# Designs tried in a protein design run: peptides against a protein of PDB entry 3HUF. Part 2

Target 1, 320 residues: chain A of PDB entry 3HUF
Amino acid sequence: MWIIEAEGDILKGKSRILFPGTYIVGRNVSDDSSHIQVISKSISKRHARFTILTPSEKDYFTGGPCEFEVKDLDTKFGTKVNEKVVGQNGDSYKEKDLKIQLGKCPFTINAYWRSMCIQFDNPEMLSQWASNLNLLGIPTGLRDSDATTHFVMNRQAGSSITVGTMYAFLKKTVIIDDSYLQYLSTVKESVIEDASLMPDALECFKNIIKNNDQFPSSPEDCINSLEGFSCAMLNTSSESHHLLELLGLRISTFMSLGDIDKELISKTDFVVLNNAVYDSEKISFPEGIFCLTIEQLWKIIIERNSRELISKEIERLKYA

## One batch from the design tools (peptide; made by RFdiffusion4, then SolubleMPNN)

Design b2_p14_1_s1
Fold by OpenDDE base, seed 4:
Structure b2_p14_1_s1 (fold): chain B 320 residues (1-320), chain A 14 residues (1-14)
Amino acid sequence: as target 1 above (320 residues)
Amino acid sequence: SAEEKKKKEELDVK
């Protein structure tokens, strides 16, 4: 989201979130959803127009800011952004940091991009929330992205957490829920004058982790916890692969259970299967190898003795 | 100082 602050109390010492939309900036406007009052003698009654665009699809993958357009409203001394005079037709900016000088005001408005990029675990929740979140200047998507800062956990009562949720946790993404999204959507008006009124996603995350026994205390408890072990997995999902990498596993891939030969078994401690393959082919598992699902693996890795648990299962099946 | 900066303010009024 875009946040503005200013020196010299020209914004009354407050930080403001700028959501996508158009703002008239000036000395003689009243703060609302479309106006930003600036308190300086050097600023025109109506000085500039700020226009913040909704996030692009590219912004979801890059963590880039919503496009910030500045137009001078034909003032005597103009408007500058990053020491450059704004053109008569307005200029658009994609920089994460903007120093906006209105006329000869000795204090600048500092606009900075606070990255918030929300990944969803399922398309249904994305479909429900994307429009509202985009109107907050928050990029949204389903696909994994290095730019993601937050991950929406689907609360299906009684279900195991998804691979996406597991991976989001291990990569230190802030996991949030629908309750946080609901709260976030309602504060839009209250944060006009005080950006500090934004709900704390970290507090939401802490509460999720504390109240769900499917999470370890920290990602660090699981990261590289299985270093030195080797697994084979069906070439199915990138998230599953990345999850296993974060556990410190050496990973081999196969296309079918029939590709699991004696050579692969000799180099592999266990086989990771998806639920569908695990359930359908239980009777056809290769002898002498430990086969498990990602969800079964997750239940082991969240235990303090994960290495010992894995070792016992490997020994049990190799020497049976 | 912030006060010295404020003294240099010129009224920009359209």
Scores: peptide ipSAE 0.052, ipTM 0.755, DockQ to the pose 0.276
Fold by OpenDDE base, seed 2:
Structure b2_p14_1_s1 (fold): chain B 320 residues (1-320), chain A 14 residues (1-14)
Amino acid sequence: as target 1 above (320 residues)
Amino acid sequence: SAEEKKKKEELDVK
């Protein structure tokens, strides 16, 4: 989201969130959803127009800012952004920091981009929330991104957490739920004059983790917890692969259970399968190898003695 | 000072 602040008292000592939309900036405008009052004798009654675009698809992957357009409203002394005079037709900016000088005002308006990028676990929730979040200037998507700051967990009561949720947790992404999204949707008007009224996602995250026994106390408890073990997995999911890497596992991939030969078995402590393959192929599992699902593995790794637990399961099947 | 900067403000009449 874009936030503006100013030197001196020209913004009345307040920070303001700018959502996607158009704002008239000047001395004689009243603060509202489309106007920004600036208190200076050097500023025109209507001095500039700020236009913030909705997020692009590219912004989801890069964590880049919503495009910020500035137009001077034919003022006596013009408008500058980053010491450059704004052109007659206006200029567009993709920099994360903008120093805006209105006329000869000795104080600048500082605009800065606070990165917030929300990944969704399922397309249904994305379809429900994306429009509202985009109107807040928040990029949204389904695919994994290094720019992702928040991950929306689907609340299905009594279901195991998804691989996406497990991976988001281990990546130290802030996990949020539908209740947080609902709260974000309602605060739009209240945060216009006070950016500090934006809800803290970290508090929501702490509450989710505390109230759900499917999460460990921290990602650090699980990261590299299985260092020194080797697994084989079906080549089906990139997220599953990355999750197993974060556990410190050496990973081999195969295309079918028939590809699990004696050589692979000799190098592998256990095989990780998806639920569909695990349930359908239980009768055809190779002898002498431990097969489990990601969900079964997750139940082991959240325990304090995960290494001992996995070792006991491997040994049990070698002597059976 | 901030006060010295305020004293240099020119009135924009637009």
Scores: peptide ipSAE 0.053, ipTM 0.787, DockQ to the pose 0.280
Fold by OpenDDE base, seed 5:
Structure b2_p14_1_s1 (fold): chain B 320 residues (1-320), chain A 14 residues (1-14)
Amino acid sequence: as target 1 above (320 residues)
Amino acid sequence: SAEEKKKKEELDVK
C-alpha cells in the first residue's frame, strides 16, 4: 500500500494510506476518499492530481508498488517528484519512495510503499477476495512468490493443514484467515485520517497458531529438523520440494514408484507421496521402504522428538 | 529550522 507523510505539519502531523484511485491534492480541499488537504501558503487551492493504479500481476511476483501517476494542475511553480519536474501531461512512477514537492513548498510529501502481497491457498478464496484486496492496493495470487508477505489459510474444520500452509509457515510468511480479510475490507474509511489504524496481521497470525494444534511453536522447530535424512519425492508439487528442502532433507525426484530399485532404496530413508498417489498405490509400494504423505510427515516433524520418531518408522520397515 | 523554511514560502495561488 502507498503511505504518505510530510514534514512541517503540512499533512497536519498525520500519515495517510492511498488506495488505488484518484486524489486531488491542494490547500483548499477537504480530506476524503478523493482529496488530500495540504496546509501551506506555497500550495495552490488545487495543486496536483495523484492517481494510483490497481496492482498488476507482475506486482504480485515482484512486491513492487502500484503505479503512481502525478499530474500538475497548471500551477505557477509546478510539481516535482524526486527533484524532477513533472511533465505537462503528467508522469508515472514505480519507485518505492517518492519525494513530492508542491510548488515552492519547503516541505516535501514523502510517499513510500509498504509491501503487502497476499497468497491464497485455493482459487475459490482468491476469486472471492482478489477484487476487494486489489482495490486496497494489495497484489494477490495463488502461486508461491518471494514477494509474498501474507498467506490465506483455507479453514476447513477437522482437515489437516495444506502443503501450502506448511510451506508458508516455514518461510515465516504471516498466515491469515478470512476474518482478517473481512477486517481489512471494513477499515478503508478509518485509515484516511490515520494510517496507523491499519489492522496488524501479526495478531491474527498469533491467534491462528495458538488455537491450532497442527502448528509447531515456531518455524525454527522444524527448519533443518530432518538434516542428514534422505527422501525420494514422487508426483509432488514444487512447493512440496521446497518444503522438504526447508526440513534439511536430501531429495531425489522420481517419475514413478517403479523407478525405485534396490540401489535407490539403500540410499533413501523414506518416500514422500502426495495423497492421491499414496491412496492409489498403497498396495504396490516397494518392499523395505517407508512411504508416507507430506501430511503424515508434518505430523511427525511438529513433535519435539521428530528425529527419533522418523528413525523408528524407518527401522521398522527396513527390517520387516 | 522549520520556521526558517516557512519564511521562504511564496504564495502559489490560482
Scores: peptide ipSAE 0.053, ipTM 0.724, DockQ to the pose 0.275
Fold by OpenDDE base, seed 1:
Structure b2_p14_1_s1 (fold): chain B 320 residues (1-320), chain A 14 residues (1-14)
Amino acid sequence: as target 1 above (320 residues)
Amino acid sequence: SAEEKKKKEELDVK
């Protein structure tokens, strides 16, 4: 989201969130959803127009800002952004930091991009929330992205957490739920005058973790917890691979169970399978190797003695 | 200072 602050109390000492939309900026406008009052005698009554676009698909992957357009409203002294005079037709900016000078005002409006990108685990939830979140200037998507800051957990009561949720947790993304999204939707008007009124997603996250025994106490408890072990996995999911890497596993990939030869078995402590392959092929598993699902692995990893537990399971099958 | 800058502001705006 875009946040603006200003020197010299020209914004009344407050920070303001700018959602996608159009704002008239000037001395004699009243603060509302489409106006920004700037208190300076050097600023025109109606000085500039700010237009913030909705996020693009690219912004979800890059964590880039919503496009920020600035137009001078035919003022005597013009408008500058980052020391450059705004062109007659207006200019568009994709920089994360904008120093906006209105006329001869000795104080700048500082606009900065606060990165917030929400990944969804469920396409139905994305479809439900994407429009509303985009109107908040929040990029949304389903795919993993290095720019993701938040992850929406699908709360199916009594189900195991998904691989996406496991990976989001280990990546130290803030896991949120639909209750947080609902809350975000209500604050749009209240945060106009004070950007600090933006709800803290970390409190939502803490509550999710506290109330769900499927999470360890911290990501740090699991990261590299299986260092020194080796696994083989079916090459089905990038998220699954990255999850296993975060556990400190050495990973070999295979395309079919038939590719699991004596050489692979000799170098591998266990095989990680997806649920569908595990359930369908359980009768045809190679002898002398421990096969488990990611969900079964996760149940081991969340335990304090995860290394001992996995070692015992590996040993049990070597002597069977 | 912020106060000194504010005193130098001009009311000559269009």
Scores: peptide ipSAE 0.049, ipTM 0.726, DockQ to the pose 0.321

Design b2_p14_3_s2 (from b2_p14_3, 5 letters changed)
Fold by OpenDDE base, seed 2:
Structure b2_p14_3_s2 (fold): chain B 320 residues (1-320), chain A 14 residues (1-14)
Amino acid sequence: as target 1 above (320 residues)
Amino acid sequence: EEEEKKKLIELLEE
């Protein structure tokens, strides 16, 4: 989201969130959803127009800002952004920090981008919320991104957490739920005057973890917890692969259970399968190999003695 | 050892 603040008292000592939309900036405008009052005798009654675009798909992957357009409203002394005079037709900016000078005003408006990118685990929830979040200047998507700051967990009562949720947790992404999204939808008008009224996603996350026993105490408890073990997995999910890497596992991939030869078995401590393959093929598993699902593995890694639990099962199967 | 085995079985059956 874009936030503006100013030197001196020209913004009355307030910070404002600027959502996608158009703002008239000047001395004789009243603060509202489309106007920014600036208190200076050195600026025009209507001095500039700020236009913030909705986020692009590229912004979701890069964490880049919504495009910020500045136009001077034919003022005597013009407008500058980052010490450069704004052109007659206006200019567009993608920098994360903008120093905006209105005419001869000795104080500048500082615009800065606060990165917030929300990944969704469920395409239906993305479809439901994306439009509203984009109107807040928040990039949204379904695919993993290095720019992702928040992850929306789908609340299914009585279901295990998804691989996406597990991976988001280990990546130290702030996990949020539909209740947080609902809260975000209500604050748009209140944050115009007070940017501090934006809900704390970290507090929401803490409450989710506290109320769900399917989460470990911290990501640090699980990251590299299985260092030294080797696994094999079906080449079905990139996200599953990245999850297992964060556990510190050496990973081999195979395309079918028939590819599990003596060589693969000799270097593999256990095999990770998806639920469908595990349920359908459990009768055909190779003898002496530990096979489990990602969900079963997740339950094990939450335990403080996860390494001992896995080691004992491997030993049991080697001597059985 | 029996407690660890019991715990693992519990975790795999849930």
Scores: peptide ipSAE 0.200, ipTM 0.854, DockQ to the pose 0.005
Fold by OpenDDE base, seed 4:
Structure b2_p14_3_s2 (fold): chain B 320 residues (1-320), chain A 14 residues (1-14)
Amino acid sequence: as target 1 above (320 residues)
Amino acid sequence: EEEEKKKLIELLEE
């Protein structure tokens, strides 16, 4: 999201979130969803127009800012952004930091991009929330992205956490839920005057972790916890692969259970399967190899003695 | 040892 602050109390010492939309900026406007009052005699009554675009799909992957357009409203002394005079037709900016000088005002409006990029685990939830979040200047998507700051956990009561949720947790992404999204949707008006009124996602995350025994105490408890072990996995998802990598596993991939040959077995400590394959092929598992699901592996990893549990089972099966 | 095995079985059967 874009946040503006200003020097010299020209914004009354307040920070403000600028959501996608159009703002008239000037001395003689009243702060509302479409106006930004700036307090200086050097600023025109109506000085500039700011237009913030909704996030692009690219912004979801890059964590880049929503495009920020500035137009001078034919003022005597113009408008500058990053020491450059705004062109007659206005200019658009993708820089994360904008120093906006209105006329001869000695104090600048500082606009900065606060990175917030929300990944969804569930396409239905994305479909429900994407439009609203985009109107807040928040990029959204389903695919893994290095730019993701938040991850929406699907709350299904009694279901195991998804691989996406596991991976998001290990990536130290702030896991949020529908309650946070609901709250976020309501603050749009209240944050006009004070950007600090934005709900704390970290508190939401803490509550999720505290109340769900399917999470370890911290990502650090799991990251590289299985270092030294090797696994084979069915080549089903990139997220599963990345998850296993974060556990410190050496990973081999195979396309079918039939590809699990003696060579693969010799270098593999255990085989990770998806639930569908595990359930359907349970009878046909290779003898002497530890086969488990990602969810089962996750349950083991949460245990304090995870390495010992896995090691003993490997030994039991290899030497039985 | 028996306890760990039992725990693993429990985790795998859930």
Scores: peptide ipSAE 0.203, ipTM 0.855, DockQ to the pose 0.005
Fold by OpenDDE base, seed 1:
Structure b2_p14_3_s2 (fold): chain B 320 residues (1-320), chain A 14 residues (1-14)
Amino acid sequence: as target 1 above (320 residues)
Amino acid sequence: EEEEKKKLIELLEE
């Protein structure tokens, strides 16, 4: 989201969130959803127009800001952004930091992009929330992104957490739920004059983890917990691969169970399969190989003695 | 050893 602050008291010492939309900026406007009052004798009554666009799909992957357009409203002394005079037709900016000078005001308005990028695990939830979140200037998507800051877990009572949720947890993404999204939707008006009123997603995350026994106490408990082990994985999702990497595993990939030759067996401690292959091929597993799903592996890694549990099973199968 | 094996089986059968 865009946040503005200003030097001196020209914004009354407040920070403000700018959601996608249009704002008239000037000395003689009243603060509301479409106006930003700036207190300076050097600023015109109506000085500039700020227009913030909704996020693009590209912004979801890059964590880039919503486009910020500035137009001078035909003022005597103009408007500058990053020391450059705004053109007569307005200029658009994609920089994460904007220093906005209104006329001869000695104090600048500082706009900065605070990255919030929400990944959804469930396409139905994305469809439900994407429009509203985009109107908050929050990029949203389904696919993994390096720009992802938050991950929406699907609440299915009694189901195992998804691989996406596991990976989001291990990469230290803040896991949130629908309750946080609902809360976020209500604060839009309250945060106009105080950006600090943005709800703390970390508190939501702590509550989710505390109330769900399928999570370890911290990502650090699981990261590199399986260092020194090797696995073979069916070439499936990138998230599954990245998850296993974060566990500290050496990973070999194969395309089918038939590709598991003696060489691969000699290099691997266990084989990670997707649920469909695990269920269908259970009878066809190579003898002496520990085969499990990611979900089964996750249950093991939550245990304090995960390394011992895995080692014992590998030993058992080697001597069987 | 039996307890660890039992625990692993439990985790894999759930």
Scores: peptide ipSAE 0.195, ipTM 0.850, DockQ to the pose 0.005
Fold by OpenDDE base, seed 3:
Structure b2_p14_3_s2 (fold): chain B 320 residues (1-320), chain A 14 residues (1-14)
Amino acid sequence: as target 1 above (320 residues)
Amino acid sequence: EEEEKKKLIELLEE
């Protein structure tokens, strides 16, 4: 989201979130959803127009800012952004930091981008929320992205957490739910005057983790917890691969269970499968190898003695 | 050892 602050109390010492939309900036406007009052005698009554675009798909993957357009409203002394005069037709900016000078005002408006990108675990929830979140200047998507800051967990009572949720947790992404999204939708007007009133997702995350025994106490409890072990996995999911990497596993990939030869077995401690393959091919598992699902592996990792549990099963199967 | 085995079986059967 874009946040503006200013020197010399020209914004009355307040920070403000600028959501996607158009703002008239000037001395003789009243603060509302489409106006920004700036208190200086050096600023025109109506000085500039700020237009913030909704996020692009690219912004979801890069964590880049919503495009910020500045137009001078034919003022005597113009408008500058990052020491450059704004062109007659206006200019657009994709920099994360903008120093906006209105006319001869000695104090600048400082705009900075606070990255917030929300990943969804399922397309249905994305479809439901994307429009509203984009109107808050929040990029949204389904695919894994290095720019993701938040992850929406699907609340299915009685189901195991998804691989996406597991991976989001280990990546230290803030896991949120629909209740937080609903809360975000209600605060838009309240944060106009004070950007600090933006709800903290960390409280939602803490509550999710605290109330769900399917999570470890921290990502640090799981990261590299299986260092020294080797696994083989079916080349099915990037999130699954990355999850296993974060556990500290050496990973070999295969295309089918038939590709599990003696060489692969010799260097592999266990095989990780998805549920569909596990259920369909359980009878065809190679003898003497530990095969499990990612969900089963996750349940083991949550245990305090996870390494011992895995080691003992590997030993048992090697001597069976 | 029996407790560890029992716990692992429990985790794998859930």
Scores: peptide ipSAE 0.200, ipTM 0.854, DockQ to the pose 0.005

Design b2_p14_7_s1
Fold by OpenDDE base, seed 5:
Structure b2_p14_7_s1 (fold): chain B 320 residues (1-320), chain A 14 residues (1-14)
Amino acid sequence: as target 1 above (320 residues)
Amino acid sequence: SKAEKKLLEELLKE
């Protein structure tokens, strides 16, 4: 989101979020959802227009700012952004830090980007929430991104958590739920009068982890927990590969189960499969190798004795 | 709004 603050108390010492939308900036406007009052005699009654666009798909992957448009409203002394005069038709900015000078005012409005980027685990939840979140200037998507700050897990009661959720957890992404999304969706409407009812994202995350037995107590309990073991996996998803890397596994990739030869078996402690391949091919698994799904692996790694459990399973199948 | 203030506080902690 864009945040503005200003020097010399020209914003009354207040910082505010600028959501996507249009703002008239000037001395003789009243602060609201479409106006920014700036207190200086050097600033015109209506001085500039700020327009913040909704996030692009690219912004989801980069964590880049919503486009910030500045137009001078035909003022005597113009508007500058980062020491450059704003063009007659206005200019658009993608820099994360903007110093906005209104006329001859010696104090600048400082606009800066703080990234909040929400990944969704399922397309249905994304479809439900994306529009509202984008109107807050929050990029949203389904795919893994290094720019993601928050993750919304799929709420199917009784189902195993997805690889995406597992990976988000290990990456220390803040996992949030519908309650936090509902809070975000109402931020602009000022419907929440009691600040005590407003969830903190980290508190939401802690509550999710505490109330769900599918999570370990911390990511640190799982990160590198399988160091020294080797696995083979089908080259199906980048998230699966990255998850296994975070577990400290040496990973070999193969294209089909038929590519699992004696050499690969000799170097591999176990084979990791997706659910579809596991269910379809379970009858044709190579002898002498431990095959499991990522979800089955996850159930082992969340246990305190994960290394012992895996070692026992490997031994059981090598000597069978 | 109180909600905006709370969200701003969260964004500034990161």
Scores: peptide ipSAE 0.430, ipTM 0.913, DockQ to the pose 0.029
Fold by OpenDDE base, seed 3:
Structure b2_p14_7_s1 (fold): chain B 320 residues (1-320), chain A 14 residues (1-14)
Amino acid sequence: as target 1 above (320 residues)
Amino acid sequence: SKAEKKLLEELLKE
């Protein structure tokens, strides 16, 4: 989201979120959802227009800012952004930090981007929430992104957590639920009068982890927990690969079970398969190698003695 | 709003 603050008292010492939308900025406007009052005699009654666009798909992957458009409203002394005069038709900015000078005012408005990017594990939930979140200036998507700050779990009560959820947890993404999304959706409407009813994302995350035994106590309990082991995986999921990397595994990739030769077996402690391949090919697994799903691996990883458990399974199959 | 203020506080937490 865009946040503005200003030097001196021209914004009354307050910081403000700028959601996507249009704002008239000037001395003689009243602060509301479409106006920013700036207190200076050097600023025109209506001085500039700020327009913040909704996030692009690219912004989801980069964590880049919503496009920030500035137009001078035909003022005597113009508007500058980062010491450059705004053009007659306005200019658009994608820099994360904007120093906005209104006319000859010695104090600037400082706009800065704070990235919030929400990944969804479920396309239906994305479809439901994306529009509302984009209107807050929050990029949304399904695919893994290094820019992801928050992750929405699928509400399948009683199901195993997904690979996406596992990976989101290990990469220290804040896992949230519908309650937090509902909160975000109401932020603009100011409907929530009681601050105690406003969920904190970190509190939401802590509650999810605490109430679900499928999570370890911390990501640090799992990160590099399998250092020194080697696995092979089917080259199907980038999230699965990244998850296994975070476990400290040496990873070899293959395209089919038929590509698992003696050389690969000799350097591999176990094979990680997706559920579909595991279920369909269970009868054709190579002899002398431990094959498991990522969900089965996760169940081992969350145990305190994960290394011992894996070692025992590897040994059992080598001597079978 | 109180909600916006809370969200701002969250965004400013590193």
Scores: peptide ipSAE 0.422, ipTM 0.909, DockQ to the pose 0.029
Fold by OpenDDE base, seed 4:
Structure b2_p14_7_s1 (fold): chain B 320 residues (1-320), chain A 14 residues (1-14)
Amino acid sequence: as target 1 above (320 residues)
Amino acid sequence: SKAEKKLLEELLKE
């Protein structure tokens, strides 16, 4: 989201979030959802218009800012952004830091981007929340992105956590739930008067982890926990590959179970399969190799003795 | 709003 602050007291020493929308900036406007009061004698009554666009799809992958348009409202001394005079038609900015000078005011408005980028585990939840979140200037998507700061876990009661959730956890992404999304959706409407009813994302995350036995205490407990082991996996999801990399595994890829030859077996400690292949091909697994699903692997890696558990299964099948 | 203030506080902790 865009945050503005200003030098001196021209913004009354307050920082403010600017959501997507249009703001009239000037000395004689009243602070509201579409106006920013700036207190200086050198600033026009109505000085500039700020327009913040909703996030683009690209912004989800880059963590880049919502486009920030500045237009001077035909003032005597104009408006500058990063020491450059704003053109008469307005200019658009994608820089993460903007120093906005209104006329001859010696103090600048500093706009800076703080990235909040929310990944969803399923398309249904994305469809439900994306519009509202985009209106907050929060990029949203389904695909893995290095720019993601938050991850929405699908609460299907009684199901194992998804690979996406596992990976989000290991990436140290803040896992959030519907309660936090509901909070975000109501931020603009000021419906929540009691601050005690507003969740904190980190507190939500801590509560999710604490109340779900499928999570270890920390990502650090799992990161590189399987260093020195080698696995083979089907060329499936990128998230699955990245998850296994974060475990410290050496990874070989194959296209079918038939591609698992003696050479691959000799270099591989275990084979990771998706649920569909695991269930359909159980009877056709290569002899002498430990085959498991990512979910089965996850159940092992969250244990304190994960390395010993994996080693026992490898030994059991190689020497059987 | 109180909600915006809280969200701002969260964004500034990151």
Scores: peptide ipSAE 0.420, ipTM 0.910, DockQ to the pose 0.029
Fold by OpenDDE base, seed 2:
Structure b2_p14_7_s1 (fold): chain B 320 residues (1-320), chain A 14 residues (1-14)
Amino acid sequence: as target 1 above (320 residues)
Amino acid sequence: SKAEKKLLEELLKE
């Protein structure tokens, strides 16, 4: 989101979020959802227009700012952004830090970007929430991104957590639920008057983890927990690959079970399969190799003695 | 609003 503050008292010593939309900036406007009052004799009654666009698809992957447009409203002394005069038709900015000078005012308005980017685990939840979140200036998507700050877990009571959720946890993304999304969606409407109804994202995350036995106590308990082991996997999912890498595994890829030759078996401790392949091909698994699903592997790695457990399973199948 | 203020405080802690 965009945040503005100013030098001196020209913004009354207050910081403000600027959501996507249009703002008239000047000395003789009243602060509201579309106006920013600036207190200086050197500033025009109506001095500039700020327009913040909704996030682009690119912004989801880069964590870049919503486009910030500045137009001077035909003032005597103009407007400058980062010491450059704003053009007659206005200019657009994608820099994360903007120093905005209104006329001859000795104090600048400082606009800066704070990244908040929400990944969704499923398309249904994205479809439900994306429009409202984009109107806050929050990029949203389904695919993995290094720019993601938050991850929405689907509340399916009694189901195993998804690979996406497992990976989001291990990469230390803040996992949130629908209650936090509901809070965000109502921020602009000023409906929430009780501070107890305003969740903190980190507290929400801690509560999700504490109340679900499918999570370890911390990502650090699982990261590199299987260092020194080797696995093979079907070349089907990038998230699955990245998850196994975070466990410290050496990974080989194959296209079909028929590609598992004696050489691959000799250097592989176990084979990781998706649920569909595991269930359909159980009868055709190569002899002398341990095959498991990501969910079965996850159940092992969340245990305190994960290395001992995986070693016992490997040994059991070598002597069977 | 109180909600906007809380969200701002959250964004500034990160």
Scores: peptide ipSAE 0.466, ipTM 0.920, DockQ to the pose 0.029

